# Peptides against a protein of PDB entry 6A30, part 7

Target 1, 150 residues: chain A of PDB entry 6A30
Amino acid sequence: AQDADNVLQPIMDLLDSNLTLFAKICEKTVLKRVLKELWKLVMNTMERTIVLPPLTDQTMIGTLLRKHGKGLEKGRVKLPSHSDGTQMIFNAAKELGQLSKLKDHMVREEAKSLTPKQCAVVELALDTIKQYFHAGGVGLKKTFLEKSPD

## One batch from the design tools (peptide; aimed at target 1 T20 A135)

Design b1_p11_2 (made by RFdiffusion4; failed a check: the pose's geometry)
Pose (drawn by RFdiffusion4):
Structure b1_p11_2 (pose): chain A 105 residues (1-54, 100-150), chain P 11 residues (1-11)
Amino acid sequence: AQDADNVLQPIMDLLDSNLTLFAKICEKTVLKRVLKELWKLVMNTMERTIVLPPSKLKDHMVREEAKSLTPKQCAVVELALDTIKQYFHAGGVGLKKTFLEKSPD
Amino acid sequence: TRIEELTEKLK
């Protein structure tokens, strides 16, 4: 849990002062649109940075084996991810839980 | 704790 907090700390320091600034000054629809968009952005960047997928093999270029995360690493990633979701739900001001769950991103 | 604080600020 402490490790997951440390992982999310950088992105939370960035969004905190902001998300906060918004909903204060945005219409509901405007806020929802921005959060939906920032959501897609975070999920995409995570997909392309901490988990980029894995070369000529014999003759025909095959994808390499993924280097598995350690058990502790897997757990930290799952929890941190589940935490960002709750962060964007924001207890009922952010995105709805039903939207986040079915988010293709 | 950060989510609770953010939720309170947003409400």

Design b1_p11_2_s1 (made by RFdiffusion4, then SolubleMPNN; from b1_p11_2, 4 letters changed)
Fold by OpenDDE base, seed 4:
Structure b1_p11_2_s1 (fold): chain B 150 residues (1-150), chain A 11 residues (1-11)
Amino acid sequence: as target 1 above (150 residues)
Amino acid sequence: SWIEKLTEALK
């Protein structure tokens, strides 16, 4: 549990700050979409950190967030200040791109299969993240979280 | 926390 907490703490701190901002500035539907994208981003980051060798993930995260940021523009969601909200989301997305720096905190075992202990830590970490994104039912649906590849 | 803010925003 402590090991999982240590691994997750930087991610949780970043997510908490950014999601707090998003909750303030986003309409409900937009916020749900943001949560889904963040979930995918977190899962992909974890997968790459654990399974794949260190690829330059900053570029992919930035690209994913840019692609989805453009998708948010197409919805006539009357965000009160369109330009400022989009820029804030973009900036927050760039900050979330720094999740790649969290790769250094996740034990990059380069080419080796995770030990049973490491697997247990990852499983616990994933469960914690799922609960975090579920947010007592106000966040993402449990069924959606369970369909995500672990 | 973001959860609290989210709960408030979704009400």
Scores: peptide ipSAE 0.082, ipTM 0.640, DockQ to the pose 0.222
OpenDDE base, seeds 1, 2, 3, 5: peptide ipSAE 0.071, 0.071, 0.057, 0.059; ipTM 0.629, 0.626, 0.617, 0.607

Design b1_p11_2_s2 (made by RFdiffusion4, then SolubleMPNN; from b1_p11_2, 3 letters changed)
Fold by OpenDDE base, seed 1:
Structure b1_p11_2_s2 (fold): chain B 150 residues (1-150), chain A 11 residues (1-11)
Amino acid sequence: as target 1 above (150 residues)
Amino acid sequence: SWIEELTKKLK
């Protein structure tokens, strides 16, 4: 559990920051769409991280999200004017789109087999992330989370 | 949190 928490904490912090911003500026249906796209991104990145050797001590997911999330820094969420909010949503959507394309650019290395311990950590991590996105029922539906993001 | 914000929007 501790290992999974250590791996997930940076990702969760980043997700919390970004989703908090989106939750403030987006209508419910838009926010749901953002959640779905983030879910897909996280799942796809995790799948690749499992298959590919980790590049750094930090989770590839955290690095990817941080690299693209830097534009959404914890800075003073000055709720921009209506016009500014629309532009922020557009920029965020564009960034999400770019992240989805990153899938095509990542060199697939040969799948490495995970040890039983690593598998357990991954399973726990996946469950934690699912629960996070479900958010007690206010987030994504369980049926959606149980399906492949592909 | 984002969950709280979303919850507010659901009401």
Scores: peptide ipSAE 0.523, ipTM 0.924, DockQ to the pose 0.160
OpenDDE base, seeds 2, 3, 4, 5: peptide ipSAE 0.522, 0.521, 0.521, 0.520; ipTM 0.923, 0.922, 0.922, 0.923

Design b1_p11_2_s3 (made by RFdiffusion4, then SolubleMPNN; from b1_p11_2, 3 letters changed)
Fold by OpenDDE base, seed 1:
Structure b1_p11_2_s3 (fold): chain B 150 residues (1-150), chain A 11 residues (1-11)
Amino acid sequence: as target 1 above (150 residues)
Amino acid sequence: SWIKELTEKLK
């Protein structure tokens, strides 16, 4: 659980910061669309990370995510005005896309199968993220979260 | 939090 928390915390902090901003400035329907796009981006990023684990050491991943997450938190996302929901989604995607840059900074190790422990951590992480996006029912629907983002 | 903000918008 601690390992999962260490890996997830930077992502969660980034999501909280961005979604808080979006929640303040966006209408409900726009915010829902942002949530869906962020979900897709997070899932795709995680899938790629799992399939091509750049680092075998989860602590290093957590540290890198924390370092980059702190850097991202300081970046004032200039979101365009209320009228350009599409641009806001793109901006959100760009911010989370920096998580993909983290992958590029990670030494690509050969795709190794996850150990049972690593699989358990990933499963826990996925469940945690699903619950986060569901947000007690005010966020995304469970049926949406259980479907492939592809 | 965004959840709180969203919850308020849903009311």
Scores: peptide ipSAE 0.466, ipTM 0.910, DockQ to the pose 0.183
OpenDDE base, seeds 2, 3, 4, 5: peptide ipSAE 0.463, 0.452, 0.466, 0.464; ipTM 0.910, 0.907, 0.910, 0.910

Design b1_p11_2_s4 (made by RFdiffusion4, then SolubleMPNN; from b1_p11_2, 4 letters changed)
Fold by OpenDDE base, seed 4:
Order: structure tokens, then sequence, then C-alpha cells
Structure b1_p11_2_s4 (fold): chain B 150 residues (1-150), chain A 11 residues (1-11)
């Protein structure tokens, strides 16, 4: 539990800061969309960091943004300006690239399978993040959080 | 917090 908390705290602080900003400037439907995209980004970053060979932060962010950035354009959500919204998400995703540091805490050796202890930490971390995004029912729906972002 | 802001927007 302590290990999970130590790993999660920087991520949670980053998410809280970014989401606070978005919550101030976005309408509720836009904010919900941002939450969904951030959730997908976090999950994909964690998956790639843990399962795939080490990638540079820039490469991971670029790949994630290319995958999810297209999804934002398809939403007929009147973002105040398409360009500004995309840039904000890009910036948020860039900051979330710090999730790559999670690998250093959770996976001691590159290209090795997670130990049972590491798996437990990952599971706890995922549960905590799910609860955070759910936010007592105000945030994302449980059904959405339980689905794979892939 | 963003949670509070979201809660306010949902009212």
Amino acid sequence: as target 1 above (150 residues)
Amino acid sequence: SWIKKLTEKLK
C-alpha cells in the first residue's frame, strides 16, 4: 500500500492540477470528454510502460496523442476552439508522460515479468486511479472504467 | 478541486 501511494502521488497531483484547470474552463460535457481521454491516456501509458520495452517519454506521448487525438476531433463537442482544445490536451498528455517514471518504481528490471508484489502494487494503483476518476459517481461511470481503453 | 467544480456544473 505504501509503495502504491508513493508511486501514485505524483500522478495524482498532476491529474488533479490539470483536471482542476479543465474544470474551470470547460463546460460539463466537454469536461466529461476530457476525463475520458485522460483516462485512456493514463491506462495506455501504464500498459505500455509495464508491458512493452522501455520507450522514451516523447515517443510514448507522441504515440498516445496520435491514437487518442483523432478521437477528440470526431466528437461534435463544440470545443471553444478546436485548436486550443487540442493544444491543451496535447500539453496535458505531455505532462502525463511523467507516468513513464512509474516503470522505475514498479518494474526494477527491464524486460522482466512483474513479481507478485509488483502485480499487487499495479492492481492497487489501478484501483485507486479508477476510484479517483469515478469521484464518488460524479466523474466517469464504473462501466466505462472497467472497460479496456484499447 | 475539479470534483467540486464538476459537481457544481452538474447542478
Scores: peptide ipSAE 0.273, ipTM 0.850, DockQ to the pose 0.198
OpenDDE base, seeds 1, 2, 3, 5: peptide ipSAE 0.266, 0.261, 0.258, 0.263; ipTM 0.847, 0.846, 0.844, 0.847

Design b1_p11_3 (made by RFdiffusion4; failed a check: the pose's geometry)
Pose (drawn by RFdiffusion4):
Structure b1_p11_3 (pose): chain A 105 residues (1-54, 100-150), chain P 11 residues (1-11)
Amino acid sequence: AQDADNVLQPIMDLLDSNLTLFAKICEKTVLKRVLKELWKLVMNTMERTIVLPPSKLKDHMVREEAKSLTPKQCAVVELALDTIKQYFHAGGVGLKKTFLEKSPD
Amino acid sequence: TRVEELAKELA
């Protein structure tokens, strides 16, 4: 849990003062649109940074084997991810839980 | 927690 907090700390320091500034000055729809968009952005950047997918093999270029995360690493990633979701739900001001769950991103 | 603080600030 402590490790997951440390992982999310950088992105939370960035969004905190912001998300906070918004919903204070945005209409519901405007806020929802921004959060939906920032949500897609965070999920996409995570997909393309911490988990980029894995070369000529014999003759025909095959994808290499993924280097598995350690058990502790897997758990930190799952929890941190589940935490960002709750962060964007924001207990009922942010995105609905139903939207986040079915988010294709 | 950061999530709880944020929820309170947004409310």

Design b1_p11_3_s1 (made by RFdiffusion4, then SolubleMPNN; from b1_p11_3, 5 letters changed)
Fold by OpenDDE base, seed 1:
Structure b1_p11_3_s1 (fold): chain B 150 residues (1-150), chain A 11 residues (1-11)
Amino acid sequence: as target 1 above (150 residues)
Amino acid sequence: SWVEELTKKLK
């Protein structure tokens, strides 16, 4: 559980910061769309991260995520002022899209199967993220979260 | 939080 939290925390912090901004400036339907796109982005990023370089070193992944998360948060502060909400959304989405670069920073090792422990951590992480996006029913529907983001 | 903000919009 702690390992999953360590890996997820930077992502969660980034999501919280960006979603809070969007929640303030966006209409409900727009915010829901943003949530769906972010969900898809996060899931795709995780899938690629898990499948391509095996999560052999959770510490490394955590460090990379933390580094990127801090960088992205710093970048968010530079987002344009409230005058162009649409541009802010695109910029934030672009910044969040940089999470995909995590793949490039991970040493491409041969695709090895995850150990049972690693699988358990991933499953827990996925569940945590699902619960996060569901937000007690305020966020995305469970049925949506249970479907493939593809 | 974003959840709180969204909740406000849902009311």
Scores: peptide ipSAE 0.537, ipTM 0.927, DockQ to the pose 0.176
OpenDDE base, seeds 2, 3, 4, 5: peptide ipSAE 0.535, 0.531, 0.536, 0.532; ipTM 0.927, 0.925, 0.925, 0.926

Design b1_p11_3_s2 (made by RFdiffusion4, then SolubleMPNN; from b1_p11_3, 7 letters changed)
Fold by OpenDDE base, seed 4:
Structure b1_p11_3_s2 (fold): chain B 150 residues (1-150), chain A 11 residues (1-11)
Amino acid sequence: as target 1 above (150 residues)
Amino acid sequence: SWVEKLTEKLK
């Protein structure tokens, strides 16, 4: 539990800062969309960092942004400014690249396989992040969080 | 917090 908290705290702080900013400037529908995209970004980053061969933060974020950035355009949600909103999300996603450091904290050895203890930490971390995005029911729905972002 | 802001927007 303590290990998970130590690993998650920087990411949670980053998410909170970014979401606070978005919550101030976006209407509810846009904010919900931002939450969904950030959730997908976090999940995909964790998966790639832990399961797949190590990539540079820039490469990982660039790939994730390319994959998910198109999803924001498909939402007929009137972003206050299409260009500015996309750039803000891009910047937020870049900052979330710090999630790659999760691997360094959880995987001590170059081995791609997690120990049972490390698996438990990952599971706890995932649960914590899910609860965070759910936000007591005002955030993302549990059904959405339980579905694979792939 | 963003949660509070979102809650306000949902009212």
Scores: peptide ipSAE 0.452, ipTM 0.901, DockQ to the pose 0.196
OpenDDE base, seeds 1, 2, 3, 5: peptide ipSAE 0.445, 0.441, 0.443, 0.439; ipTM 0.901, 0.900, 0.900, 0.900

Design b1_p11_3_s3 (made by RFdiffusion4, then SolubleMPNN; from b1_p11_3, 6 letters changed)
Fold by OpenDDE base, seed 1:
Structure b1_p11_3_s3 (fold): chain B 150 residues (1-150), chain A 11 residues (1-11)
Amino acid sequence: as target 1 above (150 residues)
Amino acid sequence: SWVEQLTKKLK
């Protein structure tokens, strides 16, 4: 659990930063929509990350998520001022969309099956992310989180 | 946090 948390922390920090901004400027329903889109993006990215990359022996998903999370944080473009909330959402979505670049990097390598240990880490990571988005019931509904983002 | 902000909006 600790390892999964450590791996996910950079992504969660990025999510926190973006969601904090959105939470300040967006109405509740808009924020919920943002959460849903972010959830879909994260899940799709993780799915592709799990299926495509040659998993080296250790916490590859963790390393990839950490690397991309840090990269996204470092590359965070200063969102424009409060006057254009729609553009800010779009820009943030675009920044998070850079996670799709992970796909481009992964497609070059043969898909390998996860070891049982890696599967366990992924499951823990997924559970952690679900809990994060659920946020004690304030965020997304459990029923939504349990469905495929596709 | 975003959770706190959202919670405030839900009240």
Scores: peptide ipSAE 0.520, ipTM 0.917, DockQ to the pose 0.171
OpenDDE base, seeds 2, 3, 4, 5: peptide ipSAE 0.515, 0.511, 0.519, 0.513; ipTM 0.916, 0.915, 0.916, 0.916

Design b1_p11_3_s4 (made by RFdiffusion4, then SolubleMPNN; from b1_p11_3, 6 letters changed)
Fold by OpenDDE base, seed 1:
Order: C-alpha cells, then sequence, then structure tokens
Structure b1_p11_3_s4 (fold): chain B 150 residues (1-150), chain A 11 residues (1-11)
C-alpha cells in the first residue's frame, strides 16, 4: 500500500492541481468531459509504463513522477476562457500527457511479467485511481471506470 | 478541492 501511495502521490497532486483549476473555470459538462479524457490519459500512461518497461524500481518511478509532477504543476499552461471548452480539454490532455515522458526516463528492460508483489501494487494503484475519479459518485460513473479507456 | 467545486456545480 505504501509503495502504491508513493508512486501515485505525484500523479494525484498533479491531478488535484489541474482539476481544481478546471473545476473553478469550467461548466459541469465540460468538467465531466475533462475528467473522462484525463482518466483515459492516466490509464493509457499507466498501461504503457507498466508494460514498457516493467515496474522494476518503484522508488525510481516515484522519484521520477515526483520530479515531473512538480515540474508540470509549476509549469501549468494557462487555459483559455469559458468560450473554448474544447481547447481547455485539449490543454488538459496535453498537460497530463507529459506524464508519458516518464517512460523516456526509465531504463528500458526486456518486457517481462510483473512479480506477484508488483501486480498487487498495480492493482491497488488502479483501484485508488478509480476511486479518485469516482469521488464518491460526484465524478465519473463506476461503469465508465470499469470499461477500457481504449 | 475539485470535488467540492464540482459538488457545488451539481447542486
Amino acid sequence: as target 1 above (150 residues)
Amino acid sequence: SWVEELTEKLK
């Protein structure tokens, strides 16, 4: 659990910062769309990170995520006004998409199966993220979160 | 938080 938290915290901080901004300036339907796009990006990023390369060093991943998360938070892109909801969604997607850079900082190893411990951490992480986006029912629906983001 | 903001928007 602690390992999962260490890996997720930077992502959560980044999400909190960005979503808070969006929640303040966006209409609810736009915000819901932002949530859906962010969910997709997070899931895709995690999938790619887990598969290519495997999560072998959780500490390294956590450190990298923290570094990038802080950088992304500090360098937040100014979003356009209410009149351009579509652009705001794309901007959000772009910002969160920078998490993919983490992959470039990881030592690429041969694709191998995760250990049972690593699998458990990933499962916990995924569950935590799902709960985060669900936000007690205020956020995304369970049915949406249970579907493939592809 | 974003949850609080969204909650208010949903009222």
Scores: peptide ipSAE 0.527, ipTM 0.924, DockQ to the pose 0.175
OpenDDE base, seeds 2, 3, 4, 5: peptide ipSAE 0.521, 0.522, 0.527, 0.523; ipTM 0.924, 0.923, 0.923, 0.924

Design b1_p11_4 (made by RFdiffusion4)
Pose (drawn by RFdiffusion4):
Structure b1_p11_4 (pose): chain A 105 residues (1-54, 100-150), chain P 11 residues (1-11)
Amino acid sequence: AQDADNVLQPIMDLLDSNLTLFAKICEKTVLKRVLKELWKLVMNTMERTIVLPPSKLKDHMVREEAKSLTPKQCAVVELALDTIKQYFHAGGVGLKKTFLEKSPD
Amino acid sequence: SLEERIKKIQE
């Protein structure tokens, strides 16, 4: 849990002062649109940074084996991810839980 | 904490 907090700390320091500034000055729809968009952005950047997928093999270029995360690493990632979801739900001001769950991103 | 950040977002 402490490790998951440390992982999310950088992105939370960035969004905190912001998300906070918004919903204070945005219409509901405007806020929802921005959050939906920032959501897609975070999920995509994570997909393309901490988990980029894994070369000519014999003759026909095959994808290499993925280097597995350690058990502790897997758990930190799962929890940190589940936490960002709750962060964007924001207990009922952010995105609905139903939207986040079915998010293709 | 996370709960405190969620409360700030809600306010």

Design b1_p11_4_s1 (made by RFdiffusion4, then SolubleMPNN; from b1_p11_4, 4 letters changed)
Fold by OpenDDE base, seed 5:
Structure b1_p11_4_s1 (fold): chain B 150 residues (1-150), chain A 11 residues (1-11)
Amino acid sequence: as target 1 above (150 residues)
Amino acid sequence: SLEERIERIKK
């Protein structure tokens, strides 16, 4: 349980920060597309975090979150003028892009078969994330989450 | 929760 929490907390913090922003600025159709892209990103990050030694991923995710988290706190949410909303989307996309670059720098250690413990952590983490993205039926469809090849 | 956030957007 603690290992799953350690993997999930950085991801959930990132998701909560970005989804709050996207929920405010995006129309329903755009939000669904963003959620799908975030789902792919989360699945890819989880796969790497579980396969790679836990220590390197927490530091890299923490460093990425720390660099970008400073920008969101201070701004009184001025009603995004059309320009402000675009800049916020651009910043969020840049953050997501940096996570993707982190993906490229994470040397795939040889896919050692997951230990039974690692499998249990993955299953618990996946269930939690699926519930989060489903959001009581208002988020992504269960069928999409279950059939995702990621 | 994400649910609460999405529900607020739908209103």
Scores: peptide ipSAE 0.021, ipTM 0.500, DockQ to the pose 0.197
OpenDDE base, seeds 1, 2, 3, 4: peptide ipSAE 0.020, 0.020, 0.021, 0.020; ipTM 0.498, 0.494, 0.487, 0.494

Design b1_p11_4_s2 (made by RFdiffusion4, then SolubleMPNN; from b1_p11_4, 3 letters changed)
Fold by OpenDDE base, seed 3:
Structure b1_p11_4_s2 (fold): chain B 150 residues (1-150), chain A 11 residues (1-11)
Amino acid sequence: as target 1 above (150 residues)
Amino acid sequence: SLEERIERIKE
């Protein structure tokens, strides 16, 4: 449980920060698309964090997330003009695209079989993340979360 | 929670 929490906490902090912004800016249809992309990102990030030794990836994910989080200074959330919101979504999408490219570079390492302990952590983490993204039925559909190849 | 945040958007 503690290991799962350690892996999930940075991801949850990122999600909470970004979803607050997206919740204010995005229409329902756009929000669903954003949630789907975030789901893919979280699944890919979690796979890397659990499969790769925690030392290098927490710093890289933390650094990647911090580099993108540092731009959100605590400034007065002026309702971003429609143009500012679109640019932020575009930048977020571009950043997500770069994370996808990072997957292609890391997949070259032989799929080390997860230890039973790692499998248990993944299962607990997956259940928690699925519950979070489902959000009592107002988020992503259970069928999508269960059938996702990610 | 994400649920509360999404509900506030619907409003």
Scores: peptide ipSAE 0.019, ipTM 0.476, DockQ to the pose 0.221
OpenDDE base, seeds 1, 2, 4, 5: peptide ipSAE 0.019, 0.018, 0.019, 0.019; ipTM 0.483, 0.476, 0.477, 0.480; seed 1 fails the geometry check

Design b1_p11_4_s3 (made by RFdiffusion4, then SolubleMPNN; from b1_p11_4, 4 letters changed)
Fold by OpenDDE base, seed 3:
Structure b1_p11_4_s3 (fold): chain B 150 residues (1-150), chain A 11 residues (1-11)
Amino acid sequence: as target 1 above (150 residues)
Amino acid sequence: SLEERIERIKS
């Protein structure tokens, strides 16, 4: 549980900082598209964090997110006016797009079989993330989360 | 906790 929390905390901090804003300013269809892209990003980031580096460095996810998200300060995002909100979404989308390119730069370490401990952490983390993205039925559909190739 | 944060997002 603690290992899963350590892996998820930086991701949740990023999501908490942005999802409240997105939920307020996005229409439902746009929000669903944003959530689908965030889901892919989270799955890819989690896979790399658990499989490639030792789980011990909590700073690695934060550093990976910070290195590619140079502009997202941890600060409480003041709800900007409609014009400011659109620019923030654009900037956030640009930053998230750069994180997808990180996939090409991380050396495919050979498919190391996950240890039993890593498998347990992944399973717990996946369940937590699925619940988070489902958000009591107002987020992504369970069918999408279960059938996602990510 | 992560659970409390998830509940706040659901609200």
Scores: peptide ipSAE 0.019, ipTM 0.578, DockQ to the pose 0.503
OpenDDE base, seeds 1, 2, 4, 5: peptide ipSAE 0.017, 0.018, 0.018, 0.019; ipTM 0.487, 0.487, 0.481, 0.532; seeds 4, 5 fail the geometry check

Design b1_p11_4_s4 (made by RFdiffusion4, then SolubleMPNN; from b1_p11_4 with K8R)
Fold by OpenDDE base, seed 5:
Structure b1_p11_4_s4 (fold): chain B 150 residues (1-150), chain A 11 residues (1-11)
Amino acid sequence: as target 1 above (150 residues)
Amino acid sequence: SLEERIKRIQE
């Protein structure tokens, strides 16, 4: 349980920070698309965090969080004037682009076989993340989450 | 929660 929490905490912090922003600026269809991309990112990050030594993933997540956290603190959500909304979308797109680059960096490491302990941690983490993304039925569909090749 | 935030967007 603690191992699963250690893997999930950085991911959840990243998700909470980004989803708060996206929930404010995105319309329904855009939000669904963002959620799908975040799901892929989380799956890739989790796979690496479990397969790779914990130190490299924390550094990568920490670097991402530090880059993203600076943008969120200062923005008193001024009512988006047309200009402010565009800037928020641009910033969100830039952040998503950085996450995509992280995904590309993450694909290069050879998938090592998971130990039974690592498999148990993955299963617990996956269940928690699926529940989070499903969000009581208003988020991503269960069928999508279960059939994801990631 | 994420659920509450997504729910508000879906309304």
Scores: peptide ipSAE 0.059, ipTM 0.622, DockQ to the pose 0.170
OpenDDE base, seeds 1, 2, 3, 4: peptide ipSAE 0.034, 0.051, 0.056, 0.062; ipTM 0.611, 0.617, 0.626, 0.642; seeds 2, 3, 4 fail the geometry check

Design b1_p11_5 (made by RFdiffusion4)
Pose (drawn by RFdiffusion4):
Structure b1_p11_5 (pose): chain A 105 residues (1-54, 100-150), chain P 11 residues (1-11)
Amino acid sequence: AQDADNVLQPIMDLLDSNLTLFAKICEKTVLKRVLKELWKLVMNTMERTIVLPPSKLKDHMVREEAKSLTPKQCAVVELALDTIKQYFHAGGVGLKKTFLEKSPD
Amino acid sequence: AELEEKLAEVK
C-alpha cells in the first residue's frame, strides 16, 4: 500500500490543485467532459510507458517474451490502478463508477 | 470544497 502511494504521488501532486480548481468553476457537464478526457489521457500514457509491449526470430520477426513483473510489483500496479479509479470517481463528483469500469481505455 | 474533501478521503 505504501509503495502504491509512492507511485501515484507524482500524478496526484499534478492533478490535485487542478481537479480541485475545476469542479469549483465548471458546470457539471464541463467538469465531466474534462475528467473523462483527463481519464483517457492518464490511462493511455500508462499503457504506453510502464507497460509497453515487448525481433527477427529464425526468419520471420516474432514478438519477444514479456519480462514479467515481480509479485510485489504486480500487486503495487493493481492497487495503484484501482486507486486512480477511485480518485476519478471522487466519491460521487467525478466520473461514475459504471463509466470507469466500462471505459475501453 | 466537496471535491477536495472527497479526494482527501481517497488519499

Design b1_p11_5_s1 (made by RFdiffusion4, then SolubleMPNN; from b1_p11_5, 4 letters changed)
Fold by OpenDDE base, seed 3:
Structure b1_p11_5_s1 (fold): chain B 150 residues (1-150), chain A 11 residues (1-11)
Amino acid sequence: as target 1 above (150 residues)
Amino acid sequence: DELAKKLEEVK
C-alpha cells in the first residue's frame, strides 16, 4: 500500500492540476482525447517508476511528468482571460504532441521479470488509476482501460 | 471522484 501511494501521489497531484486546467479550456471531445493521452503517459510513467527503483523519488516522478506534460502548479489556475485561453490551448496541444512521442522514447529496457512485490504494487496502482480514469462512468470506458496495450 | 467533478463542469 505505502509503495503504491509513493508512486501514485506525485502522478495524482500533477493530474489534478492539469485536469483542472484542461477542464476549463477544452471542449468535451478534446478533453476525452487528452484523457486518453494522459492514460498512456501514466501507464508508461508507472512502468518506469516501478521497474527503475531510483525513479521512485517523488521529485523525479514529478520532474518526469512535468517534462512530458507541463503541469500547472496546484492552486494557480486563474480563470484565463479570453486572450489567455488561446495560449493555454496552444500549450495544451503542444503537450499532447509530446505525449504521443513518449512511446518512441520508451527504450524497452530488458523486460526484467518484476518481483512479486513489484507485481503487487503494479496491480494495486493499476486498479486505483483505472478507477480514477473511469470516473464513475463519465471518464474513459472500462473496455478501453482493460484492453489498453500499455 | 475529482475527475468526475471536472468532467461534469465541461458537460
Scores: peptide ipSAE 0.128, ipTM 0.730, DockQ to the pose 0.108
OpenDDE base, seeds 1, 2, 4, 5: peptide ipSAE 0.114, 0.117, 0.122, 0.109; ipTM 0.717, 0.721, 0.726, 0.716

Design b1_p11_5_s2 (made by RFdiffusion4, then SolubleMPNN; from b1_p11_5, 4 letters changed)
Fold by OpenDDE base, seed 3:
Structure b1_p11_5_s2 (fold): chain B 150 residues (1-150), chain A 11 residues (1-11)
Amino acid sequence: as target 1 above (150 residues)
Amino acid sequence: DELAEKLAKVR
């Protein structure tokens, strides 16, 4: 449980900050598309974080997510003017486009079989993230989250 | 829940 929370906390902090912004500036259809791409990013980041390095480095998850999220300054969100919102959506779309290329650079190093402990942490983390992205039915559909090949 | 409320306002 605590290991899953330690892995999830940096991801959740980033998601809460970014999704708060996107919920203010994006139309419903655009927001759903952003959520689908963020879901893929989170799944790929979790796979790398749990499979490649020991679960101990919270700074690596935060740095990986920040390297992909470098366009969103920590600035106190003044309500962007309509022009600023369009530029922020464009920057977010550009970042998401770079994340699709990250899949091709995942050298599948030999999938070292996760230990039973690591598998349990992954399962708990996946259930928590699925619940978060479903957001009581206002987010992504359960059928999408369950059938995702990521 | 705060995110769910924000997402509900976008609907």
Scores: peptide ipSAE 0.030, ipTM 0.613, DockQ to the pose 0.113
OpenDDE base, seeds 1, 2, 4, 5: peptide ipSAE 0.029, 0.026, 0.022, 0.022; ipTM 0.616, 0.606, 0.609, 0.605

Design b1_p11_5_s3 (made by RFdiffusion4, then SolubleMPNN; from b1_p11_5, 4 letters changed)
Fold by OpenDDE base, seed 3:
Structure b1_p11_5_s3 (fold): chain B 150 residues (1-150), chain A 11 residues (1-11)
Amino acid sequence: as target 1 above (150 residues)
Amino acid sequence: DELEKKLKEVR
């Protein structure tokens, strides 16, 4: 439990910070696309954080998510005009789309069998994140969350 | 659920 919370908390804090902006500037269809790309990013970040212990630093998780989300500087949110918000989302989605290609270029280090402890952390973290992204049925569909490579 | 709340505000 505590190990899963330590991995999830930095991700949740970043999501909560950015979702307020996304909720204000995104139409419903655009927001669903953003959520799908955020889901992929979160899955890739969790995989790296759990498989590669040096990335367990909260600063590293936040830096990885910010490095791939670099279009959203924490600058004083002037409500961007509808055009500026759309361009920022498009740029963020384009950068997130490149993360899917990075999965193919990461040399599959031989699937080091996760320890039983790592498996338990992954299971708890995945359940929590699936519930979060499903959002009582108003978020992502269960079928999408289940078909993602767990 | 903070995401659910935010998604309801967009509807």
Scores: peptide ipSAE 0.114, ipTM 0.733, DockQ to the pose 0.115
OpenDDE base, seeds 1, 2, 4, 5: peptide ipSAE 0.101, 0.113, 0.110, 0.107; ipTM 0.723, 0.731, 0.729, 0.727

